# Peptides against a protein of PDB entry 3NZW, part 264

Target 1, 212 residues: chain A of PDB entry 3NZW
Amino acid sequence: TTTLAFRFQGGIIVAVDSRATAGNWVASQTVKKVIEINPFLLGTMAGGAADCQFWETWLGSQCRLHELREKERISVAAASKILSNLVYQYKGAGLSMGTMICGYTRKEGPTIYYVDSDGTRLKGDIFCVGSGQTFAYGVLDSNYKWDLSVEDALYLGKRSILAAAHRDAYSGGSVNLYHVTEDGWIYHGNHDVGELFWKVKEEEGSFNNVIG
Target 2, 222 residues: chain B of PDB entry 3NZW
Amino acid sequence: QFNPYGDNGGTILGIAGEDFAVLAGDTRNITDYSINSRYEPKVFDCGDNIVMSANGFAADGDALVKRFKNSVKWYHFDHNDKKLSINSAARNIQHLLYGKRFFPYYVHTIIAGLDEDGKGAVYSFDPVGSYEREQCRAGGAAASLIMPFLDNQVNFKNQYEPGTNGKVKKPLKYLSVEEVIKLVRDSFTSATERHIQVGDGLEILIVTKDGVRKEFYELKRD

## One batch from the design tools (peptide; made by RFdiffusion4, then SolubleMPNN)

Design b2_p28_5_s4 (from b2_p28_5, 15 letters changed)
Fold by OpenDDE base, seed 5:
Structure b2_p28_5_s4 (fold): chain B 212 residues (1-212), chain C 222 residues (1-222), chain A 28 residues (1-28)
Amino acid sequence: as target 1 above (212 residues)
Amino acid sequence: as target 2 above (222 residues)
Amino acid sequence: MFIKVGTSSVERALARSEAHQPFPLWVF
């Protein structure tokens, strides 16, 4: 798996691959590793598939309960804290989760929290999470600027996941791409890695380690 | 060291069509190299036009299916005989599986039915309740033999339009029930030839708007 | 399960989980 999220002048980009594995077996190429918690809040999934799906779905329910009780959307800080507190209660039980809670509230603005099953909760501007994270960072860090256009930021997110899909055997399938703004998240499509690779190679003159 | 799990072998396969879905399984039950039964059905009609199979350790599979059937019953009691939708069934099964996260059911679970739009639906689960809706899924002993075949024949993976130099993929389309049944039969006959834990009989449950139909075919009994 | 054990918290968590689970789980 490779997931990433970063803040920039235009909000948040979230990009994830779609491969699930079970050892050397490619279990799926079409997995949704982003949960749409509400129109303004996303969760990303890396680690144990069931752990991520179950608890991030549960988180979605908690966020909805907050909205119903408090008559306002939950903050990204509070949502991420709920998840962090939960996984901390299971510390040592063997949960495997590497998550990013990404969203926009009027109070916080665009916000990203990293939450993992070790009990780590970090606020930040850039995170890559998963077995391909280092490959994604290599591209992302080399090209990241706060002042990126929305178009360039979307491309950078997509391109970083593509780099990870190319080098990490446990990442691939497709890139699911999101842009989070003050008006909520916008889904920017599913990009098959097989097609995207050749397109990017041709347009950039990159991936010269592959002849074709 | 005590191992609480057995492996009863077998294979299951789900394929979704446009307005139907199929869930198939062989009827062989085995332990190690000993055939326990040549006809032990592992695909079940659970009511509400939902078919289910949990393949792997049969004791766990049977327990899970029983729990789900009970869940359907209670759903009717609590919700004025409302039909359980396939997506709600999938969520329920996730909770059943994840409720044993630290002592899992040793099974690969597949359900099939129709979604709320009347479209064929197949959901597959890992042992602890991760799930995905897919057009097709193989599970069990011969899943590694069958799944690549389904990728090619259901999802048209690695197929291109002739004369396009590999630039145009074969377009996705739904398969007819006859085409799906043929693929299922070919999958299981092929799996039976290459895997000792698959054989004896093939039971196919076909879900349509009119209900669940069963078909049975003999497999090799070696 | 992971080739790059130790490079991420997720990989470490998965390695710990796999040590206790003799069955194939899906991993993202």
Scores: peptide ipSAE 0.341, ipTM 0.756, DockQ to the pose 0.357; fails the geometry check
Fold by OpenDDE base, seed 2:
Structure b2_p28_5_s4 (fold): chain B 212 residues (1-212), chain C 222 residues (1-222), chain A 28 residues (1-28)
Amino acid sequence: as target 1 above (212 residues)
Amino acid sequence: as target 2 above (222 residues)
Amino acid sequence: MFIKVGTSSVERALARSEAHQPFPLWVF
């Protein structure tokens, strides 16, 4: 798995691959590793598939209950804290989760929290999470600027996942791409890695380790 | 060291069509190298046009299916005989599986039916309740032999339009029920030839708007 | 900024351990 999220002048970019594995077996190439909690809040999934799906779905329910009780959307800080508190209660039980809670509230602006099954909760501007994270960071850190255009930021997110999919055997399938703004998240499609690879190679003159 | 789990072998396969879905399984049940039964059905009609199989350790599979059937019954009691949708069934099965996260059901679960729009649906589960809706899935002993075949024949992976120099993929299209049944039969006959834990019989449950139909075919018995 | 996340090593370790199970868990 490779997931990433970063803040920039235009909001948040979230990009994830779609491969699930079971040892050396490619279990699926079409998995959705982003949960759409509400129109302004996303969760990403890395680690144990069931642990992530179950608890992030549970988180979605808790976020909805907050809205109903308080008549206001939950903050990104509070949503991430709920998940962090939950996984901390299971510390040592063997949960495997690496998640990013990404969203926009009027109070916080665009916000990203990293939460993992070790009980770590971090606020930050850039995170890559999963077995391919180092490959994604290599591309992302080399090209990241706060002042990126929305178009360039979307491309950078997509391109970073593509780099990870190329080098990490546990990442691949397709890139799911999101842009989070004040108006909510926008889904920017599913990009097949096979098609995307050849397109990017031709347009950039990159991936010269592969002879066509 | 004591192992609480057995392996009863077998293979299951789900394929979604446009307005139908199929879930198929062999009828062989084994322990180690011994055939326990040549006809032990492992695909079940659970009501509400939902068919289910939980393949692996048969004791766990039977327990899970029984619990799900009970869940369907209680759903009707609690919701004035409302039909359980396939997506709600998938969520319910996730909770059944994840409720035993630290002592899992040792099974690969597949369900098939129609979604709320009347389109074919197949959902697959890992032992602890991760799930995905897919066009096709193989599970069990011969899944590694069948799944690549389904990728090629159902999802048209690695197929391109002639004369395009590999630049235009073969377009996705739904298969007819007859085409799907043929693929299922070919999958199981091929798997039976190469895997000792698959054989004897093939039972196919076909879900349409008109209900669940069952077909049976003989497989090799060696 | 590079942040070392423990999940990558855990994910690979899980993937290796599950490869020996007949019905391995899915990993993202």
Scores: peptide ipSAE 0.343, ipTM 0.751, DockQ to the pose 0.628; fails the geometry check
Fold by OpenDDE base, seed 4:
Structure b2_p28_5_s4 (fold): chain B 212 residues (1-212), chain C 222 residues (1-222), chain A 28 residues (1-28)
Amino acid sequence: as target 1 above (212 residues)
Amino acid sequence: as target 2 above (222 residues)
Amino acid sequence: MFIKVGTSSVERALARSEAHQPFPLWVF
């Protein structure tokens, strides 16, 4: 798995691969590793598939309950804290989760929290999470600027996942791409890695380790 | 150390069509190298036009299916005989599986039916309740032999339009029930030739708007 | 499933989880 999220002048980019594995077996190439908690809040999934799906779905329910009770959308800080508190209660039980809670509220603006099953909760501007995270960071860190255009930021997110999909055997399938703004998240499509790779190679003159 | 799990082998396969779905399984039940039964059905009609199989350790599979059938019964009691939708069934099964997260059911679960739009639906689960809706899924002993074949023949992976120099993929299309049944039969006959835990018989449950029908075919009895 | 364990908390968590499982689980 490779997931990433970063803040920039235009909001948040979230990009994830779609491969699930069981050892050497590619279990799926089409997994949705982003949960759409509400129109303004996303969760990303890395680690144990069931742990992530179950608890982030549960988180979605808690966020909806907050909205119903408080008559306002939950903050990104509070949503991430609910998840962090939950996984901390299971510390040592063997949960495997590496998550990013990404969203926009009027109070916080664009916000990203990293939450993992070790009980770590971090607010930050840039995170890559998963087995391919170092490959994604290699591209992302080399090209990241706060002042990126929305177009360039979307491309950078997509391109970073593509790099990870190329080098990490546990990442691949497709890139799911999101842009989060004050008006909510916008889905920017599913990009098959097989097609995207050749397109990017041709347009950039990159990936010269592959003959095509 | 005591191993609480067995492996009863077998293979299951789900394929979703446009207005139907199929869930098929071989009828071989095995322990190690000993055939326990040549006809032990592992695909079940659970009511509400939902068919289910949980393949792997048969004791866990039977327990899970029984729990799900009971869940359907209680759903009817609590909701004035409302039909359980396939997506709600999938969520319910996730909770059944994840409820044993730290002592999992040793099974690969597949359900098939029709979604709320009348489209064929197949859902697959890992042992602890991760799930995905797919057009096709193989599970069990010969899943690694069958799934790549389904990728090619159902999802048309690595197929291209003739004359396009490999630049245009073969378009996705739904298969007829006859085409799907043929693919299922070819899958299981092929798997039986290469896997000792697959054989004896093939039972196919076909879900349509008119209900569930069953078909049976002989497999190699080696 | 992580065959190689890197330095990330997620990779360590996966390694710990896999060590306690009798069979492979799906991993993202």
Scores: peptide ipSAE 0.340, ipTM 0.754, DockQ to the pose 0.341; fails the geometry check
Fold by OpenDDE base, seed 1:
Structure b2_p28_5_s4 (fold): chain B 212 residues (1-212), chain C 222 residues (1-222), chain A 28 residues (1-28)
Amino acid sequence: as target 1 above (212 residues)
Amino acid sequence: as target 2 above (222 residues)
Amino acid sequence: MFIKVGTSSVERALARSEAHQPFPLWVF
């Protein structure tokens, strides 16, 4: 798995691959590793598939209950804290989760929290999470600027996942791409890694280790 | 070290069509190399046009299916005989599986039915309740032999239009019920030839708007 | 401030989960 999120002048980019594995077996190439908690809040999934799906769905329910009780959308800080507190209660039980909670609230602006099953909760501007994270960071860190256009930021997110999908055997399938703004998240499609690879190679003259 | 799990082998296969879905399984039940039964059905009609199989350790599979059938019954009691949708069934099964997260059911679960739009639906689950809706899925002992075949023949993976130099993919198309049944039969006959835990009989449940139909075919009894 | 997080925690958690499971779980 490779997931990433970063803040820039235009909001947040979230990009994830779609491969699931079971040991050496490719279980699926089409998994959705982003949960749409609400129109302004996303969760990403890395680690145990069931742990992520179950608890992030549960988180969605908790966020909805907050909205109903408090008559306002939950903050990204509070949503990430709920998840962090939950996984901390299960510390040592064997949960496997590496998550990013990404959202936009009027109070916080664009916000990203990293949450993992060890109980770590970090606020930051850039995170890559998964077995392919180092490959994604290689591209992302080299090209990241706060002042990226929305178009360039979307491309950078997509391109970083592509690099990870190319080098990490546990990442692949497709890239799911999101842009989060003050008006909510926008889904920017599913991009097949096979097709995207050849397109990017041709347009950039990159991936010269692969003979076309 | 004590192992609480057995492995009863077998293989299951789900394929979704446009307005139907199929869930098939062999009828062989085995422990190690010993055939326990040549006819032990493992694909079940659960009501509400939902068919289910949980393949792996048969005791866990039977327990899970029984719990789900009971869940369907209670759903009707609590909601004035409302039909359980396939997506809601999938969510319910996730909770059944994840409720035993720390002592899992040793099974690969597949359900098949129709979605709320009347389209064929197949959902696949890992042992602890991760799930995905797919067009096709193989599970069990010979899943590794069958799944690549389904990728090629149902999802047309690695198939291109002739004369396009590999630039134009073969378009996705729904298969007819007859084509799907043929693929299922070919899959199981092929798997039976190469895997000792697959054979004896093939039971196919076909879900349409008109209900669940069952078909049975003999497999090699080796 | 750029915070980078390694997946060592996720990998360790997966290893712990796998060590106690007689079968492979799906991993993202």
Scores: peptide ipSAE 0.338, ipTM 0.754, DockQ to the pose 0.692; fails the geometry check

Design b2_p28_6_s1 (from b2_p28_6, 15 letters changed)
Fold by OpenDDE base, seed 3:
Structure b2_p28_6_s1 (fold): chain B 212 residues (1-212), chain C 222 residues (1-222), chain A 28 residues (1-28)
Amino acid sequence: as target 1 above (212 residues)
Amino acid sequence: as target 2 above (222 residues)
Amino acid sequence: LKPTAVEKRLAKELERNEELIKEAEELK
């Protein structure tokens, strides 16, 4: 798995791969590793698929209840804290979760929290999470600027996941791409890694280690 | 070392069509190298046009299916006989599976039916309740043999239009019910030839707007 | 086998979740 999220002048970019593995077996190439919690809040999934899917869906229910009770959208800070508190209760039980809670509220602006099953909760501007995270960081850190255009930021997110998919055997399938703005998240499509690879190679003149 | 789990073999296969879905399973039940039964159905009509199979450890599979059937009954009771949608069924099954996260059901679960738009739907679950809607899925002993075949025949992976030098992919299209049934039969016939845990009989449940139809075919009884 | 303490906790969370879903439907 490779997931990433970063803040920039235009909001938040979220990009994830779609491969699931069981040992050396590719179980799926089409896994949705982003949970759309609400129109303004996304959760990413790395680690155990069931743990992430179950608890982030649970989180979605908690967020909805908050909205209904308080008649206000839950903050990204509060949503991430709910999840963090929950996984902390299961510390040592064997949960495997590396999640990013990404959202936009009027009060907070664009916000990213990292939450894992060890009870770590971090606010930050850039996170890559998963077995391919180091490959994603290599591309992302080298090209990241706060002042990126939306187009360049989307491309950078997509390109970083592609780099990870190329080098990490546990990452691949497709890139799911999101842009989070004040008006909510926008899905920017599913990009097959095979097709994307050849396109990027041709356009950039990159991936010269592959002959084609 | 105490192992609470057994492996009863078998294979299951789900394929979604445009306005139908199919869930199939062999009827062989084994322990190690001994055939316990040549006819033990493992695909079930659970009501509300939902068919279900949980393949792996049969005791766990049976328990899970029974729990789901009970959940359907309770859903009707609580919601004035409202039909359970396939997506809601998937969520319910996730809860059943994840409720035993720390002592899981040792099964690969597949359900099939129609979504709210009348389109064929197949959902696949891991032992602890992660699930995905897919066009096709094989589970069980011969899943590793069948799944690549399904990728090729259902999703047309690695198929190209003739004369294009591999540059134009074969376009995706829905398969007819007859094509799907043929594909299922071919899949299980092939699996039976290569895997000792698959054989004896093939039961296919076809879900349409008109209900659930069952078909049975003989497999090799070796 | 008796459910472990963790399984019991999980069961309670699931039950609460169902109640919360019902509550959310009533507030629509």
Scores: peptide ipSAE 0.296, ipTM 0.860, DockQ to the pose 0.016
Fold by OpenDDE base, seed 5:
Structure b2_p28_6_s1 (fold): chain B 212 residues (1-212), chain C 222 residues (1-222), chain A 28 residues (1-28)
Amino acid sequence: as target 1 above (212 residues)
Amino acid sequence: as target 2 above (222 residues)
Amino acid sequence: LKPTAVEKRLAKELERNEELIKEAEELK
């Protein structure tokens, strides 16, 4: 798995791969590793698919309840805290979660929290999470700027996941790409790694370790 | 060391069509190398045009299916006999599975039906309730043999348009019910030849807007 | 086999979640 999220002048980019594995077996190439919690809030999944899928969906219900009770959208800080508190209650029970809660509120602006099953909760501008995270960081950190255009930021997110998919055997399938703005998240498509690889190689003159 | 889980073998297969879905399973039940039964159906009509199979440890599978059937009854009771949608069924099954997160049902679960738009739907679950809607899925003993075949024949993986030098993929299209049934039969016939835990009989449940139809075919009994 | 403490906690959490979902539906 490789997931990433980063803040920039245009909001948040979220990009994830779609491969699931069971040992050496590729169980799926089409896993949705982004949970659309609500129109303004995304969760990413790394680690145990069931743990992430179940609890992030549960989080969605909690967020909706908050909105109904308080007549306002839940903050990203509060949403991530709910999840963090929940997983902390199960500390030592064997949950496996590495998640990013990404969203926008008027109060907070674009916000990313990392939450894992160890009870860690971190606010930050850039996170890569999963077995391919170091490969993604290699590309992302090398090209990241706050002042990226939306187009360049989307490409950078996609390109970083591609790098991880290329080097990490546990990552691949496709890139699911999101842009989070003040108006909510926008899905920017599913990009097959096989097709994307050759396109990028040709356009950039990159991946020269592979004979085209 | 005490092992609470058994493995009863078998294989299941789901394929979604445009306006139908199929869920198929062999009828062999085995423990180790001993055939317990040559006809033990493992694909069930659960009502509301939903078919379900939970393949692996048969005792866990049966328990899960019974719990789901009960959930359907309760849903009707609580919601004035409203039909349970396939997506809601998937969510319910996730809850059933994840409720035993720390002592899981040792099964690979697949359900099939129609979505709210009348399109074929197949959902597959891991033992702890992670689920995905897919066009096709094989589960059980021969899944590793069948799934690559399905990738090729349903999703047209590694198929290209002639004369394009492998640069243009074969376009995705839905298969007819006849094509799907043939594919299922071929899959299980092939699996039976290569896997001792698959054989005896093949039961296919076909879900359409008109309801659930069952078909049965003999497999090798060796 | 008796459920573990963690399993019991999970069961309670699931029950609470169902109640919360019902409450949310009522508040719509």
Scores: peptide ipSAE 0.303, ipTM 0.854, DockQ to the pose 0.016
Fold by OpenDDE base, seed 1:
Structure b2_p28_6_s1 (fold): chain B 212 residues (1-212), chain C 222 residues (1-222), chain A 28 residues (1-28)
Amino acid sequence: as target 1 above (212 residues)
Amino acid sequence: as target 2 above (222 residues)
Amino acid sequence: LKPTAVEKRLAKELERNEELIKEAEELK
């Protein structure tokens, strides 16, 4: 798995691969590793698929309850804290989660929290999470600027996942791409890694280790 | 060492069509190298046009299916006999599976039916309740043999249009009921030839807007 | 087998969640 999120002048970019594995077996190439919690809030999934899918969906219900009770959308800080508190209750029980809670509120602006099953909760501007995270960081860190255009930021997110998919056997399938703005998240499509690879190679002259 | 889980073998296969879905399973039940039964159905009509199979440890599978059937009854009771949608059924099954997260049902679960738009739907679950809607899925003993075949024949993976030098993929097209049934039969016939835990009989449940029908075919008994 | 402490906690959390969902639906 490779997931990433980063803040920039235009909001948040979220990009993830879609491969699921069971040992050496590719269980699926089409896993949705982004959970759309609400129109302004996304959760990413790394680690145990069931743990992430179950608890992030549960989180969605908690966020909805907050909205109904308080007549206001939950903050990204509060949403991430709910999840963090939950997983901490199960510390040592064997949950496996590496998640990013990404959202936009008027009060906070664009916000990213990393939450894992060890009880870590971190606010930050850039996170890559999963077995391919180091490959993604290599591309992302080298090209990241706060002042990126939306187009360049989307490309950078997509390109970083592609780099990870190329080198990490546990990452692949496709890139799911999101842009989070003040008006909510926008889905920017599913990009097959195979097709994307050849396109990028041709356009950039990159991946020279592959002949074709 | 005490192992609470057994493996009863078998294989299941789900395929979604345009306006139908199929869920098929062999009828062989085995422990190690001993055949317990040559006819033990493992695909069930659960009502509301939903068919279900949980393949792996048969005791866990039977328990899970029973719990789901009970859940359907309770849903009708609580919601004035409203039909349970397949997406809601999937969510319910996730809760059943994840409720035993720390002592899981040792099964691969597949359900099939029609979505709210009348389109064929197949959902696949891991033992702890992660699920995905897919066009096709094989589970059980011969899943590793069948799934690549399904990728090729249902999803047209690695198929290209002639004369394009592998640059243009074969377009996706829905298969007919007859084509799907043939594909299922061929898959199980092939699996039976190569895997000792698959054989004896094949039961196919076909879900359409008109309901669930069952078909049975003999497989090799060796 | 009696449920472990963790399993009991999970069951309790799920029950709580169902109650909360029901409450949310009533507030709609």
Scores: peptide ipSAE 0.333, ipTM 0.856, DockQ to the pose 0.015
Fold by OpenDDE base, seed 2:
Structure b2_p28_6_s1 (fold): chain B 212 residues (1-212), chain C 222 residues (1-222), chain A 28 residues (1-28)
Amino acid sequence: as target 1 above (212 residues)
Amino acid sequence: as target 2 above (222 residues)
Amino acid sequence: LKPTAVEKRLAKELERNEELIKEAEELK
């Protein structure tokens, strides 16, 4: 798995691969590793698929309840804290979660929290999470700037996942790409890694370790 | 160490069509190298036009299916006989599976039906309740043999338009019921030839707007 | 086997979640 999220002048970019593995077997190439919690809030999934899917969906329900009770959208800080508190209750039970809670509120602006099953909760501007995270960081950190255009930021997110998919055997399938703004998240499509690889190689002259 | 889980073998396969879905399973039940039964159905009509199979440890599979059937009854009771949607069924099954997160059902679960738009739907579950809607899924002993075949024949993986030098993929197209049934039969026939845990009989449940139809085909009994 | 403390906690959380889902559906 490779997931990433980063803040920039235009909001948040979220990009994830779609491969699921069971040992050396590719179980799926089409896993949705982004949970759309609400129109303004996304959760990413790394680690145990069931743990992430179950508890982030649970989180969605909690966020909806907050909205109904308080008549306002939950903050990203509060949503991430709910999840963090939950996993802390199960500390030592064997949950496996590496998640990013990404969203936009008027009060907070674009916000990213990392939450994992060890009880870590971190606010930050850039996170790559999963077995391919180091490969994604290699591309992302080298090209990241706060002042990226939306187009460049989207491309950078996509390109970083592609790099991870190329080098990490546990990552691949496709890239699911999101842009989070003050008006909510926008899905920017599913990009097949195979097609994307050849396109990028041709356009950039990159991936020279592969003879085309 | 005591292993509480058994493996009863077998294989299941789900394929979603445009306005139908198919869930199929062989009828062989084994323990180790002994055939327990040559006709033990694994695919069940659960009502509300939902078919279900949980393949792996048969005792766990049977328990899970029974719990889900009960859940359907309770849903009708609580919601004035409202039909359970396939997506709601998937969520319910997730809860059943994840409720045993620390002592899981040792099964691969697949359900099939029609979504709210009348389109074919297949959902696949891991033992602890992660699930995904897919166009096709094989589970069980011969899944590793069948899935690559399905990827090629259902999803047209590695198929390209002639004359495009491999640059243009074959467009996705829904298969007919007849084509899907043929594909299922061929898949299980091939699996039976290569895997000792698959054979004896093939039961196919076909879900359409008109209900659930069952078909049975003999497999090798070797 | 008696459910572990963790399993009991999970069961309780699942029950709460089901109630929340019902409440959310009723408020739609």
Scores: peptide ipSAE 0.308, ipTM 0.864, DockQ to the pose 0.016

